# Peptides against a protein of PDB entry 3KDP, part 45

Target 1, 230 residues: chain A of PDB entry 3KDP
Amino acid sequence: PFLIFIIANIPLPLGTVTILCIDLGTDMVPAISLAYEQAESDIMKRQPRNPKTDKLVNEQLISMAYGQIGMIQALGGFFTYFVILAENGFLPIHLLGLRVNWDDRWINDVEDSYGQQWTYEQRKIVEFTCHTPFFVTIVVVQWADLVICKTRRNSVFQQGMKNKILIFGLFEETALAAFLSYCPGMGVALRMYPLKPTWWFCAFPYSLLIFVYDEVRKLIIRRRPGGWVE

## One batch from the design tools (peptide; made by RFdiffusion4, then SolubleMPNN)

Design b1_p12_4_s3 (from b1_p12_4, 10 letters changed)
Fold by OpenDDE base, seed 2:
Structure b1_p12_4_s3 (fold): chain B 230 residues (1-230), chain A 12 residues (1-12)
Amino acid sequence: as target 1 above (230 residues)
Amino acid sequence: LEESLEAVKKFL
């Protein structure tokens, strides 16, 4: 988002405080929960890996897969951002290069895609209105990420949701996201304005996409052991 | 997840 914010010169899609809340708040307990995940049911059936050859390939593939997942996460967040701004009169094409005028407090007549003029205060309200849904979108997508991280090869349906600590992590990150989104004063303290409950569903297609993508990947790995996908 | 988040952070 920050790179796209710089490159495209769009209004700030996600605040620094919200990024910190993701990094230090919502992700910490879920990440720790993965340390307690049960071994895959087929681990004992696998041949010993050659630590010199098999680790590097697996790390590169994991890094590539997580890189791809990260791109899908970013796309989910930006989708939510663009939808909110479009609903407020700012079409995606109109946002390109708008940042300079958007952030100028002396310009009170920034036009939207429909010719409506926006004061600096009104623009900042819309910007901060985007921060919370973007944050929530990331949390919802992280549900899928956390679930797919349970296994490297087995389907989540084969592994099951037996890790109670992971389930607690999912609950905790969701509760924290709800707290940060709806607690009185968060708009002032964190510049996170409350979102309509409907915005929680905006990320669901992307969460499902990540889940399906990883399940298909794992299915390919199971059917073609030693392939380039493993 | 961290790498995904780092990738998201790079895009974010």
Scores: peptide ipSAE 0.008, ipTM 0.367, DockQ to the pose 0.031; fails the geometry check
Fold by OpenDDE base, seed 1:
Structure b1_p12_4_s3 (fold): chain B 230 residues (1-230), chain A 12 residues (1-12)
Amino acid sequence: as target 1 above (230 residues)
Amino acid sequence: LEESLEAVKKFL
């Protein structure tokens, strides 16, 4: 989010406080829950890794976690951001380069894509209105991310959802997201303005995409052991 | 809040 904010000079899609809530709030319990995940049902049927050459955390795993899945998560967040701003009159193309004028408190006549003028205060309200849905979008895509992280090779349907701590983590992050979104005073305290309930659904296609993508990946790995996708 | 946010931005 921050890189695109700098490169594209768009209004800030995700606030610093919101990022901290992701990193320190929603991600911690789920990450800890993975430590209690059961081994894959077929783990003992696989050839042992070569301890001299094979790393537990290799470049491929890093690429999947932070490259591929992370990009899908970011796309989900930005999709929500662009939808919100478009509903408020700012089309995606119009947002490019707009940041300088957007953040200038002395400019009170920034025009949207339809010629409507926006005061600084109005612009900041809509900006902060994007932060909470972006955050919620990340939480929703993290459901899929956390679930797919249960296994490296087996389908989640094969592994099952036996880790009660992981299930608790999913509820915890969702409850935290709801709390931050709807608790009175969060708009003042965190600049996370309440979102319409409909925004929770904006991320669902991306959550499904992550899940399907990883299941297909794992299916390919199972059918073609030692392939480049592993 | 802005000052706090700016402080966090400097930290991160």
Scores: peptide ipSAE 0.007, ipTM 0.352, DockQ to the pose 0.026
Fold by OpenDDE base, seed 3:
Structure b1_p12_4_s3 (fold): chain B 230 residues (1-230), chain A 12 residues (1-12)
Amino acid sequence: as target 1 above (230 residues)
Amino acid sequence: LEESLEAVKKFL
């Protein structure tokens, strides 16, 4: 999020506090839960890892986690961000380069895509209105990410959802997201303004996309072992 | 809090 904020010079899509809530709040329990995942049914059919040559975290895992899935997550968040700003009169093209004027407290006549002038205070309200839905979007996408991380090769339908700690993690991150979004004072304390319940659904297509993408990937791996998709 | 957050923003 912050990289795109710098590169595109757009209004800040995700607040710093919100990022901390993701990194420390929503991600920790799910990540720990994966340590308690049951081994895949075929794991004992594989040769033991050579500790001298094989890393626990391979380049393929990094590529999937940070490259492919991370990009889809970012796209989901930015989609929500652009939708909110567009609903408030700022089309995506108009946001490019707008940051300098957007963040200037002395400019109170920043025009939107329709020629409406926005004061600094009004702009900051809209910016902070984006932070909470962006956060919630990440949480919703993380549901799919956590579920797909259960297995490397087997379908989630083959593995099942027997990990109670993982299930707890999904509820915990969702409950935390709801708390941060709707608890009184979060707008002042965290710059996280309350969101309409409809914004929770904005990420669902992306969550589904991640899930389908990974299931298809795993299916390909099962059908064509040793392929480049592994 | 805002200043602390602004400082953290520089690292994120």
Scores: peptide ipSAE 0.007, ipTM 0.384, DockQ to the pose 0.027; fails the geometry check
Fold by OpenDDE base, seed 4:
Parts: C-alpha cells; structure tokens; sequence
Structure b1_p12_4_s3 (fold): chain B 230 residues (1-230), chain A 12 residues (1-12)
C-alpha cells in the first residue's frame, strides 16, 4: 500500500495506524494459532528436511508469501480503495499525482473527476473513510490466507478445521476489526471512520481467489511431486 | 500514543 502511495502519488490508501492495527492486532493471534496446527496426515511419509541444505525460509516461500499471496492481498485492498473513491467522485485515473494537492490543507478546491470541489476537511473524511474498508478488506483476505497456511501440501478439506485456536483467532480478528471500525471515537482516535456493512463483502472475491489459487497449487503439488510449484 | 504514532508515521 505505502509503496503505491509513493510511486503513484495517490491519496493514502491505508494509514499507519491501520497498518499497526493489522500487524499488532489482527495478525498476531492468527499467526500464533498456526503453531498449534495439527500435523499434516502425510507429514511422516515425507522425507525430513535436511537442516544443512533446506532453509526454513527459502526463496520459494518468500516468492509465495510476498510475490503471490501478498500481491493478491494488496490488489484486494486497492480494489476496495478505488471503488470507494470512485463512489465519492474520484476515478482511479484522476487519483494519479493527486496526493500533493490532496494533502495540502491550504487547497480547498481540489476537483474530483466530475468537477466538484472538495475542501481539505472533506477530502480527509473521504480518505479516512477509505482506511477502514481497506483494513477490513485486509482482514477478510487474511481469513483465506490463514486458512491456506494451515497446510503446505494437503488440501484444507483434507486437513479440516480442527485447530480451535485458529478458529478463535479468526473470530478474534473479525471482532477486533468490527470494534475498530464501529466503536464510537475510532474516527478521532484511529482516523477510522465507520463504513457500511456491505463493504465487508467487497473483499470476498479476493478471499475466494486466494483460497482457490492455493487449493489448485496444492493439488498440483500432490499430483506432481517435485515440480517447480512445490 | 499519538506522539508515538506520529513518530511511526514519520518513519514509515
């Protein structure tokens, strides 16, 4: 998010506070819950990792986590961001290079894509209105990400949802997201303005995409052991 | 907290 904010000079899609809420609030319990995941049914049938040659974090894992899943996650967030701004009169093409004027408090006549003028206060309301649904989008995408992280090779349908701590983590992060989104004062404290409940569904296609992508990947790994996808 | 968050904002 922040890289695109810098490169494209768009209004800030995800605030620093919101990022901290993701990293420290919504992600910690789910991540810890993975330590309690049951071993895959075939784990004892696989060759043990060679501690001298096989790294815990390899280029393939980094490529999957940041290059594939992270990109889909970012796309989900940006999709929500662009939809909200478009509904408020700012089409995606108009946002390019707009940051400088957007963030200038002395410019109170920034035009949208339809020629409407926006005061600094109005623009910041719209920006902070984007932060909350971007955050919620990330949480909704993280549901799929957490679920796919349960296994390396087996399908989630084969592994099942037996980890009660993981299930608790999914509810906790969702409850926290709802609290941060709708609790009175969050607009002032965290610059997270409340959003319509319908915005929670904006990320669902991306969560489904992540889930389907990983299940297909795992299916390929199971059918073709030792492939480049593994 | 606000000062800490502003410091983080400047760093990020």
Amino acid sequence: as target 1 above (230 residues)
Amino acid sequence: LEESLEAVKKFL
Scores: peptide ipSAE 0.006, ipTM 0.350, DockQ to the pose 0.025

Design b1_p12_4_s4 (from b1_p12_4, 10 letters changed)
Fold by OpenDDE base, seed 4:
Structure b1_p12_4_s4 (fold): chain B 230 residues (1-230), chain A 12 residues (1-12)
Amino acid sequence: as target 1 above (230 residues)
Amino acid sequence: LEEAWKAVEEFL
């Protein structure tokens, strides 16, 4: 998000406070819950890791986590961001280079894609109205990400949802997201303006995409052991 | 809090 904000000079899609709420709030309990996941049923069929050659975190895991899943998460967030701004009159092409004028408090006549003028206050309301749905989009996508992280090779349907701490983590992060989004005063305290309940569904296609992508990947690994996808 | 955020926005 922040890299695209700098490169494209678009209005800030995700606020610093919102990032902290993700990194320290919603992700903490889910991440800890993975330590309590049951071993895969096929783990005893795998060769022991060579501690000299096989790292716990390798380039392949980093590539999958940040290069694939992280990119899909970012795309989900940006999709929500662009939809909200488009509904408010700012088409994606018009946002390119707009940041400088958008963030200037002395410019009160920034035009949208339809020639409507926006005051600084109105622009900031729209910006902060994007931060909360972006955050919620990340949380909804994290449901899929957490669920797919339960296993490396087995389907989630084979592993099942037996980890009660993980289930608790999913409810906790969702409850926290709802609290931060709808609690009175959060708009003032955190610059997280309340969102329409419909925005929770905006991320569902991306969560489904992540889930399907990983299940297909795992299916390929199971059918073709020793492939480059492992 | 709004004044504090405005001060942060003025600093950034």
Scores: peptide ipSAE 0.021, ipTM 0.616, DockQ to the pose 0.024
Fold by OpenDDE base, seed 2:
Structure b1_p12_4_s4 (fold): chain B 230 residues (1-230), chain A 12 residues (1-12)
Amino acid sequence: as target 1 above (230 residues)
Amino acid sequence: LEEAWKAVEEFL
């Protein structure tokens, strides 16, 4: 998100405070919960890894986690961002290079894609209106990410949802997201304006995509051990 | 808080 903000010079899609709320709030309990996940049923049937050649966290796993899944998460967030801005008159192409004028408090006549002029205050309202839905989008895709992280090879349906701490983590992150989104004063304190409940559903296709993608990946691994997907 | 945020924005 932040890299695209710099490169494309678009209005800020996700605030620094919202990022901190993800890193310190919503992700903490889920991440800890993974330490309590049950071992895969086949783990004891695998040969011991060679500690000299086989990394616990290989470059492929890192590439998949941060490269592929992270890109899908970012796409989900940006989709929500672009939809909100488009609904407010700012088409995606018009946002390119707009940041300089957008963030200038002395320019009160920034035109949207339809020729409507926006004051600085109005622009900041719509910007902050994007932050909360982007945050919530991340939380919703994190549900899928957390669930897929339960296993490396087994399907989630084979592993099951037996980790009560993980289930608690999913509840906690959702409750925290709702609190940060709807608690009075969060707009002033965190620049997180309340979102319409409908925006929660915008992330669901992406969450499903992540889940399906990983299940297909795991299926391939099970059918073709030692493939590049492992 | 709004003034504090403005101060942060002016610093950035």
Scores: peptide ipSAE 0.021, ipTM 0.604, DockQ to the pose 0.024
Fold by OpenDDE base, seed 1:
Structure b1_p12_4_s4 (fold): chain B 230 residues (1-230), chain A 12 residues (1-12)
Amino acid sequence: as target 1 above (230 residues)
Amino acid sequence: LEEAWKAVEEFL
């Protein structure tokens, strides 16, 4: 998010507070829940890793987690961001380089893609209206990310959803997202303005994409052990 | 709070 914000000079897509709410709020319980996940049915049939040669976190895992899944998450967030801004008159191309004027409180006549002038206050309302749906988008894609993290090799359908702490984590992060999105005063306190309930569904295609992608990955690993996808 | 946020935004 921040790299595109800096490079493209677009209005801030995700606020610092929303990031803190993700990192400290929504991700904490789900991450802890994975410690209580049942072992994969075939885990004892695998050779133990060599602690001298085999890293617990390898480059392939980092590439998958931060490179592939993280990019899909970011794309989901940015998709939501661009759709909201487009619905408010700001087409994606028009946002390029707009940040300087967008963040200037003395410029009250910033034009949208249709020639409508926007005051600083109006622009900030729209910006903060983007932060909450971006946050919610991340939470929704995190559902898929958490579910795919239940197993390294087996399908989630083989593992099942028996971890009650993980299920609780999914409800907790969703409840927290709803609280932060709809509680009165969150717009002033956290710059998190309420979103239309329809925005929760905007992330679902990306969540499904993450899930399908990982299930296909795991299927390939099961069919072709030792492949480049493991 | 809004003034405080504005002050933070000016500092950043």
Scores: peptide ipSAE 0.026, ipTM 0.639, DockQ to the pose 0.024
Fold by OpenDDE base, seed 5:
Structure b1_p12_4_s4 (fold): chain B 230 residues (1-230), chain A 12 residues (1-12)
Amino acid sequence: as target 1 above (230 residues)
Amino acid sequence: LEEAWKAVEEFL
């Protein structure tokens, strides 16, 4: 998010406050819940790791965590951001380089893609209206991310959803996201303006994509042990 | 809070 904000000079897609709400709010209980996950049924059938040659954090793990899943999450958030701005008259191509004028409080006539003029206050309302759905999009894709983290090799359907702490974490992060999005005064306190309930569904295709992608990955690992995907 | 945020925005 922040890198694209700098490179493309677009209006801020995800605020620092919303990032803190993810890292310190919604992600903590889900992350702790993984400590209570049962071991995979085949763990004792696997060869032991060689501590001299096999790193705990290898290039494959980094690629999966940051290069693949993290990129799909970011794409989901940016999709929501661009859709909201387009519905408000700002097409994606028009956002390139717009940040300088967008953030200037003395410019009250910033034009959208249709020639409509926007005051500074109106622009900040729509910006903060984008931050909340971006945040919610991240929470929705995190449902899939947390579920896929239950196993390294086995399907989630083989592992099942027996971890009650993980299930509680999914409800907790969702309830916290709803609280931060809809509680009166959050627009002033956190710059998180309320979102239309329909925006919760915008992330569902990306959440499904993450889940399907990881299940396919795990299927390939099970069929072809020792491949580059492991 | 709005005044505080405005002050932060002016400082940044």
Scores: peptide ipSAE 0.021, ipTM 0.601, DockQ to the pose 0.023

Design b1_p12_5_s1 (from b1_p12_5, 10 letters changed)
Fold by OpenDDE base, seed 1:
Structure b1_p12_5_s1 (fold): chain B 230 residues (1-230), chain A 12 residues (1-12)
Amino acid sequence: as target 1 above (230 residues)
Amino acid sequence: DELKKAFELLLS
């Protein structure tokens, strides 16, 4: 998100505070929960990892996590961001290069795509209104990400959802997201303005996409061991 | 409320 903010010179899609809430608030408990995941049923049938040749984190895993899943997460967030701004009169094309004028407190006549003038305060309200949905979108997508991380090779349907700590983590991150979105004073304290409940559903297609994509990937790995997908 | 205070502290 921050790279696109710099390159495209668009209004800030996700604030630093919201990033910290993701990294320290919503991601930590789910990540710890994976340490308590039950071993895959076939783990003892696999050859042990060679610690000299087989890295714990290999290029394929990095490509999957950051290159594929991370891209889908980012696209989900930006989709939500652009929809909200478009609903407020700012079309995506109009946002390109707008950051300089957007962030200037002395310019109170920034025009939207329809010629409506926006004061600095009004612009900041709509910007901070985007931060919360972007954050929630990431959390909803992280549900799928956490679930797919339960297994390396087996389907989630084969592994099941027996890890109570992981389930607790999903509820915890969701509860935290709801708290940050709806608790009075969060707009002032964290610059996270209240979210319309409908925005929670904007991320669902992306979560489903991640889930289906990973299940298909794992299916291919099971059917064709040693393929480029593994 | 405790979580809110923790976040406020992180932001200070």
Scores: peptide ipSAE 0.009, ipTM 0.378, DockQ to the pose 0.040
Fold by OpenDDE base, seed 5:
Formats: C-alpha cells, structure tokens, sequence
Structure b1_p12_5_s1 (fold): chain B 230 residues (1-230), chain A 12 residues (1-12)
C-alpha cells in the first residue's frame, strides 16, 4: 500500500497507525495459534528435507507468502479504498497525482471528479474513513490466510478445524478490529473513523479467492508431487 | 523517548 501511495501519488490508503494495529494487534494471536496446529496426516510419508541444501525459507515460500497471497490481500484493500473514494466523488483516475494538493492544508478548493470542491478537513475525514475499511478488509482476508496456513499439502477439509486456539485467534482479531473501528475516540487517537457494517462484506470475494486458490494449489501438489507449485 | 516522539508525531 505504501509503495503505491508513493509511486501513484494518491491519498494515503492505509495509515502507519493502522499498519501497526495489523502487525501488533490482529496478527499476533493468530500467528501463535499455528504453533499448536496438528501435524498433517501424511507427514511421515514425505521424504525428509536435506538440511544442507534445502532452506526453510526458499524462493517458493517467498513467492507464495509475499508475491501471490500478499498481492491478493493488497488488491482487496485497494479495491475497498477506491470504492469508498468513488462513492465520495473521487474516481480512481482522478486520484493519480492528487496527493500533493490533497495533503496541503492551505488548499480548500480541491475538486472531485464531479467539480465539487472539498476543504482540507473534509478531505481528511474521507481519507481517515478509508483507513478503517482498508484495515477491516485486511482482517477479513487474514481469516483465509490463517486457515490456509494450517497445512502445506493437505486440504483444510482433510485437516479440519480442531485447533481451538486458532479459532479463538479468529474471534480475537475480529473483536479487536470491531473495537478499533467503532470505539469512541478512535478517530482522534488512531485516525480510524467508524465504517458502515456493509464494508465488512467488501473483502469476502478476496478471502474466498485466496481460499480457492490455495486449495487448488494443494490439489495440484497432491496429484503431481515435485511440481513448480510446491 | 524515540517511541514517545513517534507517537506524538502520529497523534499530531
């Protein structure tokens, strides 16, 4: 998100405080919960890795974690961001290069795509209104991310949802997201303004996409061991 | 102290 903010010079889609809430708030308990996941049923049927040649973090894992899943996650957040700004009169094409004027407190006549002028205060309200739904979108996508991380090869349907700590983590991160989104004073303290409940559903297609993508990937691995998707 | 400054900057 921050790279696109710099390259495209768009209004800030995700604040630094919001990023910290993800990294330190919503991700901790889910990450710890994975330590309690049961081993896959076929783990003893796999060949052991060579500790001298096979890295724990290889190019395939990096590609999956950051290149594929991370990209889908970012796209989900940006989709939510662009929809909110479009509903407020700022079409995506109009946002390109707008950041300089957007962030200038002395410019109170920034025009939207329909010729309506926006004061600095009005623009910042809209910007901070985008931060919360972007954050919530990330949390909803993280539901799928956490679930797919339960296994490397077996389907989630084969593994099941027996890890009670993981289930608790899903509820905890959701409750924290709701607290940060709707608690009075969060707009001032964290620049996270309340969102309409309907925005929680905006990320569901992306969460489903990640889940389907990973299940298909795992299916291919099971049918063709040693392939490029492993 | 740096963390406090960072928080103050974020809250300003």
Amino acid sequence: as target 1 above (230 residues)
Amino acid sequence: DELKKAFELLLS
Scores: peptide ipSAE 0.008, ipTM 0.386, DockQ to the pose 0.024
Fold by OpenDDE base, seed 2:
Structure b1_p12_5_s1 (fold): chain B 230 residues (1-230), chain A 12 residues (1-12)
Amino acid sequence: as target 1 above (230 residues)
Amino acid sequence: DELKKAFELLLS
């Protein structure tokens, strides 16, 4: 999100505080919960890892976790961002290069895509209105990310949701997200304005997409062991 | 590699 903010010179889609809330707040308990995940049912049928050749985290796993899944996650967040701004009169194309004027407190006549002029205060309200939904979108997508990380090869349906700590983590991150989104004063303290409950559903297609993508990937791995997808 | 870097930066 921050890279696109710089490269495209768009209004800030996700604040630094919200990023910290994700990295340190919502992700900690879920990440720890993965340490308590049950072994895959077929793990003992696999050959032992060769410590000289096989890394714990291979390039394929890195590419999957940070390359592919992260792209889908970012797309989900940006989708929410662009929808909110479009509903407020700023179409995606119009946002390109707008940051400089957007952030200038002395410019009070920034035009939207429809010729409406926006004051600095009005623009900042819209910007901060994007932060919370973007954050919530990430949390909703992280539900899928966490679930798919339970296994490398087995389907989630084969593995099941037996890790009570992981389930607790999902509730915890959701509760924290709700707290940060709706607690009085968060708009001032964190620049996270409360969002309409309907915005929670905006991320669901992306969460589902990640889940389906990973299940298909795992299916391919099961059918073709030792492939480039593993 | 540039796409990877861009993505790492996007996630950071």
Scores: peptide ipSAE 0.008, ipTM 0.326, DockQ to the pose 0.022; fails the geometry check
Fold by OpenDDE base, seed 4:
Structure b1_p12_5_s1 (fold): chain B 230 residues (1-230), chain A 12 residues (1-12)
Amino acid sequence: as target 1 above (230 residues)
Amino acid sequence: DELKKAFELLLS
């Protein structure tokens, strides 16, 4: 999100505080929960990793984590961001290069895509209105990310949802997201303004996409062991 | 509440 903010010069889609809430708040318990995941049913049938040749973090893992899943996650967040701004009169094309004027407190006549002028205060309200649903979108996408991370090869349907700590983590991150989104004072403290409950569903297609993508990937791996997809 | 205060301080 921050890279696109810099490159495209758009209004900040996700604030630093919201990023910290993701990294330290919503992701910690779910990530720890993966340490308690049950072994895959076929793990003993696979050859052990060669510690001399096989890196824990290889180019393929980086490609999947950042290049594939991370991109889908980012697309989900940006989709929500663009929809909210469009509903407030700022079409995506109009946002390009707008950052400089958007962040200038002395400019109180920034025009939207329809010629309506926005004061600095009004623009910041809209920006902070975007931060919350972007954050929530990330959390909703992380549900799928966490679930797909349960296994490397087996389908989630084969592995099942037996990890109680992981299930707890999903509820915890959701509850935390709801708390941060709707608790009084969060607009001032975290610059996270409350969102309509319907915005929680905006990320669902992307969560489904991630889930389906990974299940298809795992299916291919199971059918074609040793392929480039593994 | 403590978390909220901490973040408020970070943003001030």
Scores: peptide ipSAE 0.009, ipTM 0.429, DockQ to the pose 0.036

